# Peptides against a protein of PDB entry 5Z08, part 101

Target 1, 168 residues: chain A of PDB entry 5Z08
Amino acid sequence: RQKDEWAKKTSSLMKQLDWFIGEHLGAMLAAEELGGPVVGELMEIDPDDLSAGFNAHGKLKKATSQPDLDRRQRRIDDIWGPQDEQGQAHKRKRGADEALAASAEMRDLIEQLMNKLVEAGGDNSATYVEIPRESAAARFLVRSKVAMFHPNDARRLRLVDFGRDLDD
Target 2, 222 residues: chain B of PDB entry 5Z08
Amino acid sequence: GLPRLIDAIEEASKIPAKRRQTPIKPTIEKLTTHLYTHGASPDSLLRLADLLTLRNHLDQASLAAITRNLYPSSTVSDEVVLRFIGALGHGQLKPTLALQALFLRWLVMVYHLLENPGVLGQVYGVLFDLLDTAAIRPQLCHLLALVTRRKHVRPFRIQAILTLSRQTGGDPNLTGLLRVFKNYYPEIIVGDATKGRASAFKHPDPQWRQHLDEIQQRRSEA

## One batch from the design tools (peptide; made by RFdiffusion4, then SolubleMPNN)

Design b2_p14_7_s3 (from b2_p14_7, 6 letters changed)
Fold by OpenDDE base, seed 1:
Structure b2_p14_7_s3 (fold): chain B 168 residues (1-168), chain C 222 residues (1-222), chain A 14 residues (1-14)
Amino acid sequence: as target 1 above (168 residues)
Amino acid sequence: as target 2 above (222 residues)
Amino acid sequence: MGDTLRQLIEQILE
């Protein structure tokens, strides 16, 4: 019974995490990878505040209507993509594809980190995931104090042990 | 003249200091005095660039003294520029990072005398990839601030500066470079990385500039 | 957002 309840709770939480990554983090991580603002250095950005977009100073613009996220993504796309009309449609598609790619990268990284933690069976040395690059996803996890780099190897990332590190 | 002094130093540079029959220091002093007084022609600059950038038996103090007195009497060719750029980075055959910083400083100070300033734009990536090297970062950022054009401001480079700025605790030189990027794309959100003090990229040596101008003026009168 | 992610992961690992 407890194991089934835990499995259901874990499954529900994983769905929430997937939703959170897909709906909120993916676009921001993609923006960071594209040279936009760093995710998580912004204060508690209400999803509504994310929709309002950021001013040139990285501060949340006041909640103007829904079109501003599209306008910002358009601005990033307008800045970096081809200037022709066909280029704008390609830019929007590219932005969406980049958000999907960033979401997938974050999901995969979290999954690997969790799997390594479970497989390690309490051996902290075995909890490290080797990352091919310092991605926006990896940086976000570190900034969020969810993950930490190996002290001697920035290519190795592990989950913060929320149980042990609180007792020291 | 200057060519004979360079000949003597080139020959001495092939021999370890302990095996030289004559001390090289007096010849270096004559060279630096000549450079200070007359500057270096394009041909002499190329020879001196080789002497400074290629591994030889000259001591670091002599190499630094030559670099500090490397006044062009005319223009600076692409070939000379590329010798100095090729000497940057890590490697056993590369000059010391201290000497590389002097080369970058020199390139900043003679930037207006380049025959083709676009040559630095062509090697922009090579320069940019060295930003993680702390010992040369101040001069490198200054040079990049001069060289950067819209075509160089790319998403991956913006991100690289932002990342490196965070990792360095907000190096003022990186903040300064990011401001240059923002001039081309005002919409770049720099977050807290730009709230810090930025370098103004002032001329590194006003006295050197003044003396260079005097040497350059003599050329226009001849 | 970082706190939300941390809380979600913490809850999953509990």
Scores: peptide ipSAE 0.230, ipTM 0.335, DockQ to the pose 0.284
Fold by OpenDDE base, seed 4:
Structure b2_p14_7_s3 (fold): chain B 168 residues (1-168), chain C 222 residues (1-222), chain A 14 residues (1-14)
Amino acid sequence: as target 1 above (168 residues)
Amino acid sequence: as target 2 above (222 residues)
Amino acid sequence: MGDTLRQLIEQILE
């Protein structure tokens, strides 16, 4: 009975997690990968501010003519600017594809992290997952205090042990 | 006047809330109202800094309310600054991290009123070493962004921020601070960990700033 | 959002 209730609860929570990743987090992670805002900051980004794009300093760019800054601003404008119907469709598709990719990466990463935690049986040294790159997903997990990088190896990520850190 | 209100609060601060004969809240409200209307003189600021930073029996809400209304009517002395800096970090005798964040925010908002802005530069190391404290990091980075000079931008600090940025998943406040560093040393390569958004370090409270300016203007007319 | 994710993961791991 308790195991079944636990299994149901866990399954429900996993579904909620999957939904949260797919519906909310994926698009934002994709935006971060594309040089957009960092996920998990209370970005009261005014939708109007998103349309204006961000300079290399994370400030709303005033329309000054510097060409190299134009590429990143163009990427944001290319992400959020009113393009023609065909350009919007391609942009929406690309954005959707990037969001799906980011969602998949996050799901896979969380799954690996949880699996390693379970497999490690309390050995913290065995809880590290090797990550191929420092992705927006990995960074988000660290910012959220869900995961931690290995102190000496940014390619190794582990779940934070929420049970131990509260007692110190 | 303000000194009498501070006297009453100082006396009340020595006594546990359960043992006070009278509620302190009305006196705190009078104090905060007075501070909002007139600001605090340098002498009053020092006394209030002691009340805010030293362990006493005042509740967190009262301390926060005083801090939010801590408008200087004049300048802010080095001594006042050092009281707040000394209150930062971990320790049983130190204020809560939430209150420390308010102190740092206050220092940011009154930075232009410091008698000697260089005092913060002298304690730069103390401030910098607290960057690992997540609860105060946003305000701390903002303050450091104001305080940082070329002499503070050292290779070991660059590396420390880069390391901490990786460890924090690219905290935007750290990225913002690295950008400030880069202003002094353009050759600083901000690694992939910092490709994220940087904090712009905007003024924390424009309304508070406006009200401070009004209080300060009254001083110039006197 | 990060807090929500953290809470969900914490609840799963409990």
Scores: peptide ipSAE 0.235, ipTM 0.369, DockQ to the pose 0.298
Fold by OpenDDE base, seed 2:
Structure b2_p14_7_s3 (fold): chain B 168 residues (1-168), chain C 222 residues (1-222), chain A 14 residues (1-14)
Amino acid sequence: as target 1 above (168 residues)
Amino acid sequence: as target 2 above (222 residues)
Amino acid sequence: MGDTLRQLIEQILE
């Protein structure tokens, strides 16, 4: 009975996590990957400033630079830009596709991190996942204090041990 | 019944208004009338939450009308709450800030009907990080005032509110939230920020509350 | 957002 309740609770939480990643986080991660603002930072972004686009550092471009119709800026504008009527359908589809991709990356990364934690059986050295790149997903997990990089290898990521670090 | 009305609206929501064979407005009016009279079951609430929070082709007036009539006939599930929370913030895929303000107001008005009020405490950070968004700040502060517990009152959040209060010229809603924080930690030095006018966080719509109570009472008698 | 994700993951791992 308790195991079944735990299993149901865990399943429910996993569904909530999947939803949160897919419906809420994915678009923002996609924007970050495309050079938009960093997820979870206070975005003092006025809606009017969103039209100016973001530089490669996620900072608002100064209005004076000619809208370099950079494909990347279009993607950011597609995700975050004002709803002007005609160009929106293609923008919407691209934004949705990038959000789906970002969601998939985050889900996969979290799954790998959790699996490694379970497989390690308490050996912290075995809990590291090798990441091919420092993705928006990986950075977000670190900023959120969900994960940490290996001190000597930024390609290794592990879940923060929420249980043990409180007793030391 | 309500499910059939939702079905019709869901199908219509997939199609741009200009390409619909039939006007959706009469169906929206039937839906809102039904909601006003009977409220929405948990299942219907979830479906309506999806219609309200997910990007579709429904017009803002229709979405607002549904939200204003979104009376729960029973409880509000965590899933429904999370749909509304997920819809908050900036982005092309998100509802308008005006609609988000209505969602937050709705959450305030139905807070006592949540199956698990703790779910809002779990997403406290999400709500808190949106305080810089002026259009939704009044309702956010009200919701946070309800949700805030001692565990949420952290030095960095205190400082964030103080900073934002200075930047906004002492928004009464932020002052109200700071007072809530001070109730948990009386030692918080809020300086002149709390000397200003604070929001009392009164119920947003007493008539809506009364009507909700009537709907809730009918279920207990059935 | 990060806090929410953390809390969800913490709850799953408990």
Scores: peptide ipSAE 0.235, ipTM 0.386, DockQ to the pose 0.479
Fold by OpenDDE base, seed 3:
Structure b2_p14_7_s3 (fold): chain B 168 residues (1-168), chain C 222 residues (1-222), chain A 14 residues (1-14)
Amino acid sequence: as target 1 above (168 residues)
Amino acid sequence: as target 2 above (222 residues)
Amino acid sequence: MGDTLRQLIEQILE
């Protein structure tokens, strides 16, 4: 009975998590990846607002050009091109596409983190996931106190052990 | 109908096989027969994608049987695609690599039915990063061959495939993917890695394709 | 949003 309830609860929660990531978080993470506002510090960005463009003169410091970052930036320029009706439809579609990508990345990252936690069998040293980049997803998980970076390696991320922190 | 069969399987999936009051196999057979005959609507397809990709108590044979009969009667939504993409990779919460290979094969076979083929282009990095996983590499390369656009062909990915090709002794699927890359950038020096046999990325199952076409034609007549 | 995600993940891991 308890395992069946757990499986049902887990399945339901996974669906809710998927929904939350897909419907709410993905667009905001995409915005952050595109140089928009940091998720959790600013109000709900409507996917339609992603289409409107960020006017903020924020000095995006030249972080070292990993070629993948430069491409998302070029995508920003193509997304922010002139407001012709065709440009807006393409912008909305592209915004939706980036939201889907961000959702998939977040989902994958959470699943990897959870898998490593299960596989580690209580060994905290084995719970780290190697992340190829510091993504908006990774940063969001850290800000949300869901995950933490390895103290000596920002490429290694693990889930916060929610079970131990209640006893201290 | 199909929704009731899915309901029964969803309920059974919550219960370990040894604790089920009724065998699930007859219900799976009814489901697969129905899918073979009529295909899956978008709503049913999403529910089935959840059953296939979320951890549950269904046996691997049942999951494989559902996947092999997962004929869309209509289009395939982004949500369905993302369920399958999210199920890829390593870990105890992920489906088996054998099942993941079937998912990738399915995505190849239904690629032309995607509501938005661009969704796969958005998750291109996720797919590409799995190329080191030998068990899914053949189907993954085939899917990437369909998905790849000029925007995905980057120096680091070219180098990654070249490196992996050397490490694998020239996997024909990687060679095939490199040829796709070369179509976008003819100047790519593939060296000796292209001298090997390349996969042609032929349709994985012509019979499945034919049957899918029959199901899709019935939709166009309705 | 971060709290919602945390709560969902916590509930899944319990």
Scores: peptide ipSAE 0.229, ipTM 0.350, DockQ to the pose 0.301

Design b2_p14_7_s4 (from b2_p14_7, 8 letters changed)
Fold by OpenDDE base, seed 2:
Structure b2_p14_7_s4 (fold): chain B 168 residues (1-168), chain C 222 residues (1-222), chain A 14 residues (1-14)
Amino acid sequence: as target 1 above (168 residues)
Amino acid sequence: as target 2 above (222 residues)
Amino acid sequence: MGNVLRQLIEEILE
């Protein structure tokens, strides 16, 4: 009975987490990956402001058509620059696709982190997930104090032990 | 008429009370009586909004009395709304927090008379960032409850409310605002900090509402 | 957002 209640509660929480990632975090993580504001610092991204693009400081850039913009900045500008009616539809679709991709990355990362924590059986050294890159998702988890990088290896990420770190 | 009373108060507001030739209180009383009886036209509202929001030599009691009698006889323009929003927050040039609370209360009570309610949605961030200011939080949460749309319900704002709710021991106004957020996103997890009584955001002053309705009705009959 | 995520994860792991 208690195990079933726990399983139901955990399943419900996982659904809520999945929803939260998909509906809320994905777009902001995508914006951060696209050089937008860091999730948690400048979170007032009006979806309409997302359409204007962000400078290197996370401030809304007026889409200046400068030709020699680096591919990433161009992708940001392609997603967020002033586009004609046809270009806006493509931008919205690209933005939605990037948000979905960011959501999927965050879901996968959280799942890996939780699985490693369960598998480690209390061995903190075994709780690290190897991340292929420092993603917006990974940075967000660290800023949120959900995860920690290995002190000597920024490619290793683990969940913060919410249970043990209070007693030490 | 009302314009002449405003003229006299505007001129007096430029001069420190100790240097005025005549006390302004009788003119303020005439103004508030006129406002109570007839309301303020859009033009008069704008002038009064400037008197209330800009730093001048009027005393706080006079400013509060004007605000409490600021009945619109017609609609409330975006310009008037933006004057009051611009007056919010901390700063030496801004009105007192007590007066700001009266402005927010006023905006709640006249919300249905706004020419463009969407203007408040455009400044949603400015309003939301003031939630940590305890003195204005009750009225601010009420206004945000009216203004909030799906586009405003963002994870950072959800988190900010949850954090502030924990820090305040579960302020009922924050819990009320979070319930408004949940109407758009039912999946929002309300942590233990939000377990408790929520504000229902009832009209702040039913008598004021009734009197406003009487003033508005006279306009429709003229 | 981070605290919501943290709280969700904490509640899942409890």
Scores: peptide ipSAE 0.214, ipTM 0.350, DockQ to the pose 0.311; fails the geometry check
Fold by OpenDDE base, seed 4:
Order: sequence, then C-alpha cells, then structure tokens
Structure b2_p14_7_s4 (fold): chain B 168 residues (1-168), chain C 222 residues (1-222), chain A 14 residues (1-14)
Amino acid sequence: as target 1 above (168 residues)
Amino acid sequence: as target 2 above (222 residues)
Amino acid sequence: MGNVLRQLIEEILE
C-alpha cells in the first residue's frame, strides 16, 4: 500500500515536472539558446506574466487571464521573428522545434542527474553527469539551485543534495 | 523650514505639470538648497523617499536633483532603505532605471549612516536578482560589494555571476563582485571571465562625501 | 519558475 502510494505520488510529480518542462520551460530555454532573455532572470514573472510574453525591449507584458500556450509561442516568435509574413510561419515552426528540443534536453538532463544521485549511494564523486556543453538547460538548473558544477570541471554537473543544505 | 517645502512639493506632485498654478521648479530649488545646507532629518528623509520612489507628477530632473542633494543630517532608517529597494527593477509604477541608478549610488554613499546595515543583507536576494539589468549593474555591484557577507556567497550565486560575466563579455563590475566573493571563499575558481579588468568600487563622489561629513559634524556638535 | 522546478524536483526526490 505505501509503495503504491509512493509510486502514484512519484508518477504524478513526474507528470507535473514533464508538463512544466514542456509547457513552460522549453520555450524559454529555447529563447535563451537563441540569444533571448535568460531563464530565471524572469523570477518575478508570475506564471501569468509568462503568458503575456515579452515586448521588443524584453519587457514582460501583463498576462491576460487565458494563458493560451499558443499565444506565448507566437509572442516569442513575434519578438524574435523577421517582420515578413512568410518569415513568421517558418519562424513559428522553427521556434516550436527549438522549444521541443530544449524540453527534451532538459528532461534528459534531469533524468540523468536523478539517476546518478540514486546510483551514487551517498558518494558525492559519483553523482556527476558529464555534459557535452553548457546548455541553457544546465545553466537554468544551476540558477534554480537544483544543480551544481564540479568545482574543477565545468563539464560535470550534479544535483544539489536537498537533504543536507537545509540544516546550514 | 524643510517640512513646509516638502508639504508644497507633495501637494504639487499630485497635480500634472500642465495643471499647476505655479511652477514647481523654484520650490525644488529651495528644497535642494536647504538639503545641501542642512541635510534631511530622518522624518524628512522618509517623506522625500516617498516622493522619489512613488509614482507622482514630478519631472525626472526634479527627482534627480532631490536625489543628488539627499544628504542625511542623521542616520538612515530601515524604512527609508526599504523604500529605495522597493523602487528597484522593472515595472510601470517603478522609477526610471536612471533614477534607480541614482538611488543605488545614494545607498552606497550613505551606507555608513544606516541604522541597521543588516537590512540590506536581508534583501540581498532582491538586489542580486537585478544584476542582469545593465543600466543599474555598476551601482548594484558596488552596493553588493559592501553588503556581501559569507552567508550570501553561495554556489548558485557564484555560478550566476560567472554565467552573467560570460554573457556580458566580462563586465568589470561583475568581476569586481566576484573578487569580493573570493575574499570569503579563496577556492572560487574564477575562470577566464575574471582575467579582465575589475572595478575597484571607489567612492562615487568624493565631493559629495566631504559635504556629507560636514553636515554630519554639525550634528555631533549640537 | 526556478523555484517551481526546484520544488517539483525536491518533492520527487523525497
């Protein structure tokens, strides 16, 4: 019973995480990779403000009540897109593809980090994931205080031990 | 006296410039002259902080002139500090970034007069999260350099500055702040981003400091 | 958003 409740809770949380990455984070990570605003500098962006998109000066517009995800993607595309109509459709597709790629990269990175933490059995040296590049995803995890780079090697990333850092 | 000048400016600040019966500029000049000569008491300082930080109909030149002459005659309360901190960042109701830079510069110049310097340490996160705002970054880094203690130097903040330093092409102010961090944790490997020129965080206005000292000395003799 | 992500990950690892 307790294992089943834990499994259900974990599954529910994983779905929420996956949703959060796919629906909210992926587009912003893609924007960062494309030279847009850094994800997490928007810490004051209420999820509602995120729905409002950025103006040409990188300022968030106030979100109107209906967070239409499609409208946000369009706004990112409208901010970074060439003004020409044909360029907008190609930019929308490219922006969607980049958002999907960024979401996939973030999901994979989080999964690797969690797996390494579980496998390490308390050995901090074994908790590091090798990253091929400093991606927007990796940077975001570090900014979010979820992950840390190895002190001597910026190609190695690990999860922050949430259990110990609360007591200091 | 100063309270009457503030009263007049507060009333004028409620009215759009085009609808004022009298020009406000002469009253602002009287205020700034008074501030330059005598400084502002704690009570007057709070009222002036509200005029500077809250949205009103005062022009930017007047607000800047008041800020440049905002000499405390005594100490600076936590409430005054928090008014200026609350005015920082992006928003329709917030002061211009140019005025925010003047507020940060002011906080640097009066840091030694704070009743509780720890108040800035309590809002350290708020200040730190504004480092991406290029227009205020120089003064913000300087203030953070004064405020930073060991408890604030965390791995995530080190990494955030390193990342921002790379993104900005090695902003000297960020490099200066990283050097302050390194004083608390010498083992911080500041990569190639810090091989560049660092800001020394010198006093922003030596003449302003000297004049402040003269105003403060008159208080100690009274 | 970073706080939301952190909270979600913390809850998963708990």
Scores: peptide ipSAE 0.206, ipTM 0.341, DockQ to the pose 0.388
Fold by OpenDDE base, seed 5:
Structure b2_p14_7_s4 (fold): chain B 168 residues (1-168), chain C 222 residues (1-222), chain A 14 residues (1-14)
Amino acid sequence: as target 1 above (168 residues)
Amino acid sequence: as target 2 above (222 residues)
Amino acid sequence: MGNVLRQLIEEILE
């Protein structure tokens, strides 16, 4: 009975977490990843407010050939580029796609972090997830005091110890 | 006069110091004294900009001394500005980073004398891409703080500053520049790493400013 | 938002 109640509670909380990530965090994380404002603990950045603020027609200089910078710059250009009506629809769709991608990345990262915590059985050294890049998602978790980097390796991330003695 | 001094220095700059028949130092001292007293005309500024920015056989101390005394008697042309901007960055043909920092400092101090301040806005990207160069970052951030307009505040640049700020442990100059960006876009969140002391971008040399003003006033009375 | 996320994760891990 208690295990079933815990399982139900956990399932409900996971659904709430998924909803929160998808509905609130995804767009903000995408904005940060795209070079927008850093997601703070207190700031609800309305995606619409972000879109309204960055209307500045700056001449995009062709960024030099660093492929990752070029991809990011292209994403920014596509999101913040000239607003013709067709461009707005493509911009909205692309913004939605980036928000979805950011949500998926956050969800996956949280899942990995939780799984590693459970698998580690109390060994703090085994709780680290190796991250391929410092993402907006990873940074947000650290700022939120949900996760921490390994002291000597910024590619290793773990959940903050929330005091759960995982009973064996 | 000043043109003859520049001629002599230009000729000497083509020859390695060990092969010069006469020491150039006395001529440099005469030049710097003249510049301090009278300033440089637009034509003289262009010639001096070439001497300062092009690879030649002048020693670093002489180049620095000229730069420190580079008082415009009039305006600063786009061409002069572009010489100094073109001299920035890494490369065997570029001036030393120490000299580049002096050039950026000079541009800050003469910004109000530019014939077209918009020229710096046109090369904003070139300046911004050099922010990773620690040796010139303080002066570069100050110049960017003067030059930045709404059109320059782009998402990728916001992110670049934020990333670089994290990597540098919150360089006060980057924090100062980010505050300038925030003036155009208040929604920019300066993360906790940037809650540190921001540079106020005060005038680098008040005495130099005062002396420049005296030189400029003499022109208006003539 | 960070606090909400933290709270949700804490509750899941409790």
Scores: peptide ipSAE 0.207, ipTM 0.318, DockQ to the pose 0.269
Fold by OpenDDE base, seed 3:
Parts: C-alpha cells; structure tokens; sequence
Structure b2_p14_7_s4 (fold): chain B 168 residues (1-168), chain C 222 residues (1-222), chain A 14 residues (1-14)
C-alpha cells in the first residue's frame, strides 16, 4: 500500500520531473554531456539552441575526456557540422534525441536513487546506487545537492536525506 | 565604481528631469556598460531594485535599460526578489506594466541564481492573482511554470486558469501553465479551449543567458 | 534548475 502510494506520488512527480527534465533539463543535460555548459549554471537551453551551436567564444569547458564521452562528443561535431538545410534537420533531430536520452538517463537515475532510499529502510549504507559513469545527470544531482557521492567511491551515489544529513 | 554610479543615479532620481543640472543619460550609459561588463553584486542589485521599483523621476527608457542589463554577478537575495514582486500589479505607485513585464522576464532569467527559490512559492498567490493582466501574462505564466509545486495546484486555481483560458480564447501561456498543473494532477480535464498550442516557456533571451553565464563564470574563478 | 529539481525530489520524498 505505501509502496503503491509512493509509486503513484513518485509517478506523478516523476511526470513532473519528466516534464521538467524533458522540457527544461534534458536539453541542458544533453548539452553538458555534449561538452556544453554545466547544468545548473545554465538556464533553459532550447533544443533548437542546442542545434544552433555554441559560438566559438563560449568556452566549452572540455569535460575531461573519459573515453566513453568521446562517442557522444563526436556526435556533437556531427550535430554542429556544416549548416546545410538537411544538416540542420538532422541536427535538430539528433539534438532532440540526445535531450531525450539525457532525460531518460536522469529519470532512470532518480528512480534508482529513490528506490534504493526506500529499500534501505533507514540504512544509509544501503542507499547507494552504483553508477556506471559520472554522467551529466549524476553531476547535476550532486551540484543540486540532491545526491552525494560516497566519500570513498565516486561510483556510488545516494540521495541526500534532507531531514537528517543537513544536521551532520 | 558601480556604487558611485548608483549614488549619482539615486541623487538624480530625486529631481525632476527639467530641474537636473546635468543630463542623467551619460551616467545611465556608464551604469549599463558597467553592469554588462561586470554584473551587479548583491548589494548593488538591491539598490538597483529600489531604483527600478520605487517611484522616482527616472525616465522609462532608463529604467528599461537598467533592467535589460541587470546581470547578477552572484546570487539574487530574497529581498531583491520581493522588491520586484512588490512592484507588480495595478496602482499609481507601481511601475508601468511594460516595466513589470521586464521584471518578470528578469526573474525568469535569473531564477537559477535565487538564494531561496522558495520565496517565490511563498508569494505564489500574489503572482497567480495577476494572471488576468494581459500585459504581463506571458512572463508571469513562465515564472509560475517554474515556481508551481503540488501545494500550489489547488482546485480554485485550476478552475481560475480554466476560466481565464476560456475567456482569452486559449492563451498559449495559460495552456502552458495548465499543462504544468496537469503534471501534478493528471486528472485535470483540459477543455477544448485549451487544445491549442501551449507555450513551451523557452528562455526569453539566449544571448542574455550566455552573457550571464560568462559573468557568473568569472565569479567561480575568483 | 537544480533547485527546482531538488524541490521536486524533496516533495517526492516527503
């Protein structure tokens, strides 16, 4: 019963979160994954703006080259390649697809984090989700003070217990 | 520096334009140039908020120019937010609706820099009650879309927005806000009048955003 | 945006 109510509340809030992620955050997370500006320091990137290019003066802070980021980064160059009309449509579609992917990743990560918190039953050691990589989603959650990395293991992420952890 | 420019403008704001010994425009231009280059500190931002929101002898073009260049170099305090919120609505002492629209647009554009975003949630009712004011509705709906939480989505507000949407012939901004409400309560029936295009509440000014990010980045490096 | 997300998540967890 409580799990179902939580699942419904979570589903509703996940829909809101989904909307927020899909309409606002997903594009920015995609931009961050694509070497764009860090989410939370940036307001809403229009998916169309994601397709239009960060002009040369926006210091793309090169996200440190983790090798798996290279495939997504190469996809940016394809998204930002020459301005042919057909290229722009493909860029928009790809930008939308990356925004959707980033949104899905954030949704999944939040769901996992929340599920672990519920399953842990108050055991903080059991609240950690193993993340395969430091994603824009994971970084955003940490920057937002929604999640924390394990102090000894950057592959482990947990939700901040806003009721307890602010007092330690 | 910025404080001295603000001092000069504050002094000039007390005097009618016809009685000023020196034109204020050059000082406003210096201020806006400084703001564009460096942004406003929290203290300067508060002083500028007072200049923008309180009745004075500054011309509308100058007030608009300051607002368009009101880049925070740091965070935006609750006090600053409340000054702008307090300036909204109808009244002889209130800024023009055009200027209020610029304030709301500004709040949207700096929402991520608020020290306490919850402050807007506390004044949600004040904001919501202004939705009938057509001149500020687009920016107001955008701000409300950011601020709205489940606690704000009440039956009377749902009904109010549905009614207003019908009365306006399905204003896309109201439809957009209603979609936000529907995210919290999927059972909300969006009537036929709301089947129209909803606003996506995109960032109002991408160039302004980019420039803000540059100013904010300098702070993080300092 | 992070604050909005945080508030949404906080509200979910309440």
Amino acid sequence: as target 1 above (168 residues)
Amino acid sequence: as target 2 above (222 residues)
Amino acid sequence: MGNVLRQLIEEILE
Scores: peptide ipSAE 0.225, ipTM 0.404, DockQ to the pose 0.363; fails the geometry check

